# Designs tried in a protein design run: peptides against a protein of PDB entry 5KEZ. Part 320

Target 1, 320 residues: chain A of PDB entry 5KEZ
Amino acid sequence: NVAIYNPFRPWWERYQPVSYKLCTRSGNEDEFRNMVTRCNNVGVRIYVDAVINHMCGNAVSAGTSSTCGSYFNPGSRDFPAVPYSGWDFNDGKCKTGSGDIENYNDATQVRDCRLTGLLDLALEKDYVRSKIAEYMNHLIDIGVAGFRLDASKHMWPGDIKAILDKLHNLNSNWFPAGSKPFIYQEVIDLGGEPIKSSDYFGNGRVTEFKYGAKLGTVIRKWNGEKMSYLKNWGEGWGFVPSDRALVFVDNHDNQRGHGAGGASILTFWDARLYKMAVGFMLAHPYGFTRVMSSYRWPRQFQNGNDVNDWVGPPNNNGVI

## One batch from the design tools (peptide; made by RFdiffusion4, then SolubleMPNN)

Design b2_p30_7_s4 (from b2_p30_7, 13 letters changed)
Fold by OpenDDE base, seed 5:
Structure b2_p30_7_s4 (fold): chain B 320 residues (1-320), chain A 30 residues (1-30)
Amino acid sequence: as target 1 above (320 residues)
Amino acid sequence: SEENLRAAAEATSEAVKQAATARHKALFSR
């Protein structure tokens, strides 16, 4: 991914890829392979956060300022380490003046335009699908159990399916022969927009962002909400089917007040209430549960926003 | 009652949607 130095190595640089090399601040490919092997040997499975919707931001300077030193040029859409070129992006498909998503009520914009300047990959192209599949298959061969698909809302479900159809079975050294990778897709659907979580059920599980948002409201006792209202928690609250749901109290985005859930989201900053929420989630049978492991950072609120929401994990001069 | 539960869930959903939309827009306006 790109190496950002202003601000100094933010967490979100990880979500701006310039190659599919397994070479980041967290380690190199050999170290990753070693970790996966050690984890699998003791029954711990690894799921990779796969960023396949886009490459880095269009405004990032060209050069070799990346975690593995790979050259890239956002201006010319040149990512030779893949390789991608200008033919592999949706610049010509996006019809907005800025090239960015401007209207989330337009599903075509949401999927074909840039998410906050991130260069949008043309996932309709078999070449692009194949490059992504090669990346994911390499990970499967290493021994990962599955994937979180980042920004799935911004990809056409059919394109995702086409990629998934190219995937190998899981590594038989640790998984039963014929096992398929576990897929869960990040889709923010709180209602009111044309893109629905149900559009993605065919590809795997989806994130249920209503879960953390509504649970937070209840536990905070906002709007007169009571714990007794959780009697029909799950589908009774308008959530997706349990067998399609991945549920969580918070994630890295909404922990910082970003995106879905707003101020209702419970985090470790609200330790007591957060423990209640996590305890409830783990006790209740609805959905596949995910527990967050995070870190503290020096929050500084200005005009209601944390100006330090970019701060990444504890590090030694940029190295995690 | 189940009706009250549903009504509460819907009310909560609307409030959350409004808050989420506002912050979502703010995030992408940066």
Scores: peptide ipSAE 0.016, ipTM 0.493, DockQ to the pose 0.034
Fold by OpenDDE base, seed 2:
Structure b2_p30_7_s4 (fold): chain B 320 residues (1-320), chain A 30 residues (1-30)
Amino acid sequence: as target 1 above (320 residues)
Amino acid sequence: SEENLRAAAEATSEAVKQAATARHKALFSR
């Protein structure tokens, strides 16, 4: 991914890829392979956060300022380490003046335009699908158990399916023969927008963001809400079917929630309430559960926003 | 009661909207 120095090595630089090389601040491919092997040997499975919707931001300077030194040029859409070129992006499909998503009520913009300047890959192209599949298959062959698909809302479900259809079975050294990778898709569906989580059920599980938002209000006893109201927690609250849901109290994004939006979400910053929420989540039989492991940073709120929301994990001069 | 459950569901509406807005804003940091 790109190496960002202003601010100094933020967490979100990880979501600006310039190659599919397994070479980042966390280590190199050999170290990753070693970790996967050691984890698998004791029954711990690895799921990779796969950033496949886009490459880096269009405004990033060309050069070799990346975690593995790969050259890239966002201006010309040149990513030779893949390789991608200008033919592999949706610049010509996006009809907005800026080239970015301008209206989230337009599903076509959400999927064909750039997410906050991130160069949007043309996932309709078999070439692009194949390059992504090659990346994911390399990980599968190393021994990962599955994937979180980042920014799935911004990809056409059919394009995702086409990629998934190219994937290998899991490594038979650790998994039963014929096992398929576990797929869960990050889809932000809180209602009111045209793109729905149900659009993605055919590809795997989806994130249920209503879960953490609503649970937060209940645990906080906002509006007179009581724990007893959770009797029909799950589908009874309008959530997706349990067998399609990946549920969580918080994630890395909403821990950094802006303004009042972050107020309902419970995080480790509210330790007592957070423990209650996580405990309830683990005890209640709905969805596939994910527990967050995070870190503290020096928060500074200005106008309800943490100006230090960019701060990444503890590191030694940028190296984790 | 069912009425209480309905009331609880309605009460979360504002929080859900705020959460959606926050999520979108957070993405702009990338």
Scores: peptide ipSAE 0.019, ipTM 0.468, DockQ to the pose 0.045; fails the geometry check
Fold by OpenDDE base, seed 4:
Structure b2_p30_7_s4 (fold): chain B 320 residues (1-320), chain A 30 residues (1-30)
Amino acid sequence: as target 1 above (320 residues)
Amino acid sequence: SEENLRAAAEATSEAVKQAATARHKALFSR
């Protein structure tokens, strides 16, 4: 991915890929392979956060300022380490004046235009699908168990399916023969927008963001909410079917915002309430659970926004 | 140049902040 130095190595640089090489601020491919092997040998499975909707930001300067030293040029859409070129992006498909998503009520814009300047890959193309599948298959062959698909709302479900249909079975050294990768998709659906979580059920599980939002409100005793109202928690609260849900109290994005990570969202900043929420989540049978492991940073709020929301994990001169 | 990298990084940072705010507005406004 792109190496950003101002601010100094923010967490979000990880979500600006310039290649599919397994060499980042966290380590090289050999170290990754070693980790996967050691984890699998003790029954711990690895799921990769796969950034496949886009490459880096369109405003990033061309050069070799990347975690693996690969050259890239956002201006010309040149990513030779893949390789991608100008033919592999949705520049001509997006119809907005800016080239960015301008209206989230337009599903076509949400999927065909750039997410905040991030170069949007043309996932309709078999070439692009194949390059992504090759990347994911390499990881599968190493021994990963599945994937989180980043920014799934911004990809057409059919394009995702086409990629998934190209995936290998899991590595038989650790998984039963014929096992398929575990897939969960990041889709923010709180209602009010045309794109629905149900659009993605055919590809795998989806993130249920209503879970953390509503649980936070209840635990905080906002709006007259009571713990006793959790009697029909899950589908009874309008959440997706349990077998399609991945649930969580917080994530890396919604830790960063108003108050202690948001109005309703509970985070480690409110330790007591957070433990209550996480404990409830782990005890309740609804959905597949995910627990967050995060870090503290020096928050500085200006006009309700944390100006230090970019701060990455503890590191040694950028190396984690 | 270093100046170009700085400018690009700053622009990206602002864009990410805006995106994060927009994407999570509904979570923070409730």
Scores: peptide ipSAE 0.020, ipTM 0.498, DockQ to the pose 0.093
Fold by OpenDDE base, seed 3:
Structure b2_p30_7_s4 (fold): chain B 320 residues (1-320), chain A 30 residues (1-30)
Amino acid sequence: as target 1 above (320 residues)
Amino acid sequence: SEENLRAAAEATSEAVKQAATARHKALFSR
């Protein structure tokens, strides 16, 4: 991915890929293989956050400022380490003036235009699908158990399916023969937009962002909410079917006060309430549960916003 | 009642939606 130095190595640089090489702030491919092997050997499975909707931001300077030293040029859409070129992006397909998503009520824009400047891959192309599948299959062969598909809302479900259909079975050294990768898709569906979580059920589980948001309001006792209202928690609250849901109290995005859930989201900053919410989640049978493991950073609020929401995990000069 | 619970859930959902929508771009700013 891109190495960002202003601000200094933010957490979100990981979501600006320039190649599918397994060289990051966390280590190289050999170290990753070693980690996956050691984890699998003791029954801990690894699921990769796969960023496959896009490459890096369109405004990032060209060069070799990347975690694996690969050259890239966002301006010319040149990613030779893949390789991708200008033909592999949706620049000509997106019809907005900016090239970015401007209206989230337009499903076509949401899927074909750039997410906040991130260069949008043409997932309709078999070439692009194959390059992504190759990346994911490499990870499968290493021994990962599955994937979180980042920004799934911004990909056509059929394109995702086409990629998934190219995937290998899981590594038989640790998984039963014929096992398929576990797939869950990040889809923010709180209602009111044309794209629905149900559009993605055919590909795997989906993130249920209503879960943490609504649980937060209940635990906080906002708007007269009561714990007794959790009697029909799950589908009774308008959530997706339990067998399609991945649930969580918070994630790396919304713990920073932005996006799905807003201020209702409980985090480790509200330790007592957070423990209550996490405890409830783990005790309740609805959905597949995910627990957040995060870190403390020096929050500085200006006009209600944390200006340090970019701060990455504890590191040694950018290396974790 | 079941209806009351659902109504509360819907009200919460609407409030959450408003907050989320306002910061949708910020969530994905990278």
Scores: peptide ipSAE 0.018, ipTM 0.482, DockQ to the pose 0.026

Design b2_p30_8_s1 (from b2_p30_8, 15 letters changed)
Fold by OpenDDE base, seed 3:
Structure b2_p30_8_s1 (fold): chain B 320 residues (1-320), chain A 30 residues (1-30)
Amino acid sequence: as target 1 above (320 residues)
Amino acid sequence: SAVDQKVLEALKTAPVFERRFVPLRVYLNS
């Protein structure tokens, strides 16, 4: 991914890929392979956060300032380490003036335009699908158990399916023969927009962002809500079917007031309430649960926004 | 109670308190 130095190595640089090489601030491919092996050997499975909707931001300077040293040029859509070129992006399909998503009520914009400047891959192209599948298959062969598909809302479900159909079975060294990768898709659906979580049920589980948002309001006793109202928690609250839901109290985005849920989201900053929420989540049968592990950072609020929400985990000059 | 149920139903459809889009962070390097 792009190495960002202003601010200094933010967490979100990870979501601006310039190649599918497994060289990051977390380590190199050999170290990753070693980690996956060690984890699998003790029954801990690895699920990769796969960024396949886009490459880096269009405003990033061209050059070799990347975690694996690969050259890239956002301006010319040149990512030779893949390789991608201008033919592999949706620039010509997006009809907005900025090239970015401007109206989230336009499903076509949401899928075909850039997510806040992130160069949008043309996932309709078999070439692009194949390059992504190669990346994911490499990870599968290493021994990962599945994937979180980042920004799934911004990909056509059919394109995702086409990629998934190219995937190998899981590594038989650790998984039963014929096992398929576990897929869960990040889809932010809080209602009011044309793209629905249900559009993605065919590809795997989806993130249910209503879960953390609503649970936060209940635990906080906002609007007179009570714990007793959780009697019909799950589908009774309008959430996706349990067998399609991946649930969580918070994630890295909404922990910082981004993405979905806003101020209702409970985090470790509110330790007592957070423990109640996480405890409830783990005890309740609805959905597949995910527990957040985060870190403290020097929050500094200005006009209601944390200006230090970019801060990543403790690191040594950008290396974790 | 009946009042509690009405509140519950109303809250089920209530908008989230605040919301921001994930990619806002992308512009920080511009």
Scores: peptide ipSAE 0.030, ipTM 0.559, DockQ to the pose 0.056; fails the geometry check
Fold by OpenDDE base, seed 5:
Structure b2_p30_8_s1 (fold): chain B 320 residues (1-320), chain A 30 residues (1-30)
Amino acid sequence: as target 1 above (320 residues)
Amino acid sequence: SAVDQKVLEALKTAPVFERRFVPLRVYLNS
């Protein structure tokens, strides 16, 4: 991914890929392979956060300022380490003046335009699908158990399916023969927009962002919400079917206060309430549960925004 | 909401000062 130095190595640089090389601040491919093997050998499975909707931001300077030194040129859409060229992006398909998503009530924009400047891959192209599948299959062959698909809302479900159909079975050294990778898709659906979580049920599980948002409100006792209302928690609250839901109290985005759920989201900053929420989540049968492991950073609020929300995990001069 | 989505995605690319707090509307489920 791109190496950003202003601010200094933010967490979100990881979501701006320039290649599919397993070479980041977390380590190299050999180290990753070693970790996966050791984890699998003790029954701990690895799921990769796969960023396949886009490459890096269009405004990033061309050069070799990346975690593995790969050259890239956002201006010309040149990513030779893949390789991708200008033909592999949706620039010509997006019809907005800026090239970015401007109206989230327009499903076509949401999927064909750039997400806040991130160069949008043309996932309708078999070439692009194949390059992504190659990346994911390499991970499968290493021994990962599945994937979180980042920014799935911004990909057409059919394109995702086409990629998934190219995937290998899981590594038989650790998984039963014929096992398929576990897929969960990041889709934010709080209602009121044309794209629905149900559009993606055919590909795997989806994130249920209503879960953390509503649970946070209830436990905080905001707006008259009561614990007794949790009697029909799950589908009774309008959530997706339990067998399609990936649930969580918070994630890395909404932990920083702006994303889906807003201030209702409970985090480790609210230790007592957070423990209550996580305890409830783990005790309740609805959905597949995910527990957050995060870190503290020096929050500094200015005009309602934490100016340090970019801060990544504890590191040694940028190295995790 | 559309606003929530915009802010959420801005966390990946935009400077901090370009992001804003987005309150979630809460409704009582029947």
Scores: peptide ipSAE 0.021, ipTM 0.510, DockQ to the pose 0.082
Fold by OpenDDE base, seed 4:
Structure b2_p30_8_s1 (fold): chain B 320 residues (1-320), chain A 30 residues (1-30)
Amino acid sequence: as target 1 above (320 residues)
Amino acid sequence: SAVDQKVLEALKTAPVFERRFVPLRVYLNS
């Protein structure tokens, strides 16, 4: 991915890929293989946060400032380490003046235009699908158990399906023969927008963001909410079917709102309430659970916004 | 970050959801 130095190596640089090489702030491919092997050998499975909707930001300077030293040029859409070129992006498909998503009520813009300037891959192309599949298959062959698909809301479900259809079975050294990768898709559906979580049920599980939002409201006793109201928690609260839901109290994004994160979202900053929420989540049978492991950073609020929300995990001069 | 800015802002405002029972078949057929 792009190496960002201003601010100094923020957490979000990880979500701006310039290649599919396994060289990052966390280590090289050999170290990753070693980690996956050691984890698998003790029954801990690895699920990769796969950033496949886009490459890096369009405003990033061209050059070799990347974690694996790969050259890239956002201006010309040149990513030779893949390789991608101008033919592999949705520049001509997006019809907005800026090239970015401008109207989130337009599903076509949401999927065909750039998310906050991130160069949008043309996932309709078999070439692009194949390059992504090659990347994911490389990880599968190393021994990962599945994937979180980042920014799935911004990809057409059919394009995702086409990629998934190209995936290998899991590595038989650790998984039963014929096993398929576990897939969960990040789809933010709080209602009121045209793209629905149900659009993605055919590809795997989806994130249920209503879960953390509503649980936070209840635990915080906002709007007169009580714990006793959780009696019909799950589908009874309008959440997606349990077998399609991946649930969580917070994630890295909504953890970075005002106060203890997103307004209703509970985070480690409110330790007592957070433990209550996580404990409830783990005890309740609804959905597949994900627990966040994060870190403290020096929050600095200006006009209600944390200007230090970019701070990444504890590191040694940028190396995690 | 690849977060939808509109929904990110929505998360910052503690959205209120209407509680309702939705049968599983409704989702399976959608």
Scores: peptide ipSAE 0.022, ipTM 0.504, DockQ to the pose 0.032
Fold by OpenDDE base, seed 1:
Structure b2_p30_8_s1 (fold): chain B 320 residues (1-320), chain A 30 residues (1-30)
Amino acid sequence: as target 1 above (320 residues)
Amino acid sequence: SAVDQKVLEALKTAPVFERRFVPLRVYLNS
């Protein structure tokens, strides 16, 4: 991915790919392979946060400032390490003046325009689908069990399906023959927008962001909410079907105070309430549960906003 | 920068929870 130095190596640089090389601040491919093997050998499975909607931001300077030293040029849409060119992006499909999403009530913009300047891949093209599938298949062959598909709301469900149809079965060294990768799609659907979580049910599970948001309000006792109201927790609260839901109390976005769910989201900063929420989630049968493992950073609030919400995960091994 | 300004303008009409992966300098100007 892109190496960002201002601010200094933020967490979100990891979501700005310039190649599909397994070479980041988290480690190299050999180290990753080693981890996957060791984990699989003791029954711990690995899923990958797959960033396949986009490449890096259009504002990033061209050059070799990347975690694996690969050259890239956002201005010319040149990513030779893949390779991608200008033909592989949705620049011609996006009709907004900025090239970015300007109206989230326009599903076409949401899917064909850039998310906050991130160069939007033309997933309708078989070439692009194949390059993504090659990346994911390499991971499958290493031994991963599945994927979180980042920014799925910004991809057409049919394009996602086309990619998934190209995926190998899981590695038979650790998984039964014919096993399919576990897929869950990040779709932020709190209502009010044309794109719905149900659009993606055919591809796998979907993140249910209403879960953490509503649970937060209940545990915080906001708006007269009571724990007794959780008797019909799940579908009874308007959530997606349990077999399509991936549920969580918080994630890396909304724990920073401005993600989906707003101020209701409970995080480790609210330790007691957070433990209650996580405990409830793990005890309740609704959905497939995900527990967050995060880190502390030096929060500094200015006008209600944490100016240090960019701080990345701890790095003490010297790998840049 | 001019690019940052374009991103900033787009963000004005976007839901807050979708405003991710934006450099701090853009957030400070929003």
Scores: peptide ipSAE 0.036, ipTM 0.694, DockQ to the pose 0.333; fails the geometry check

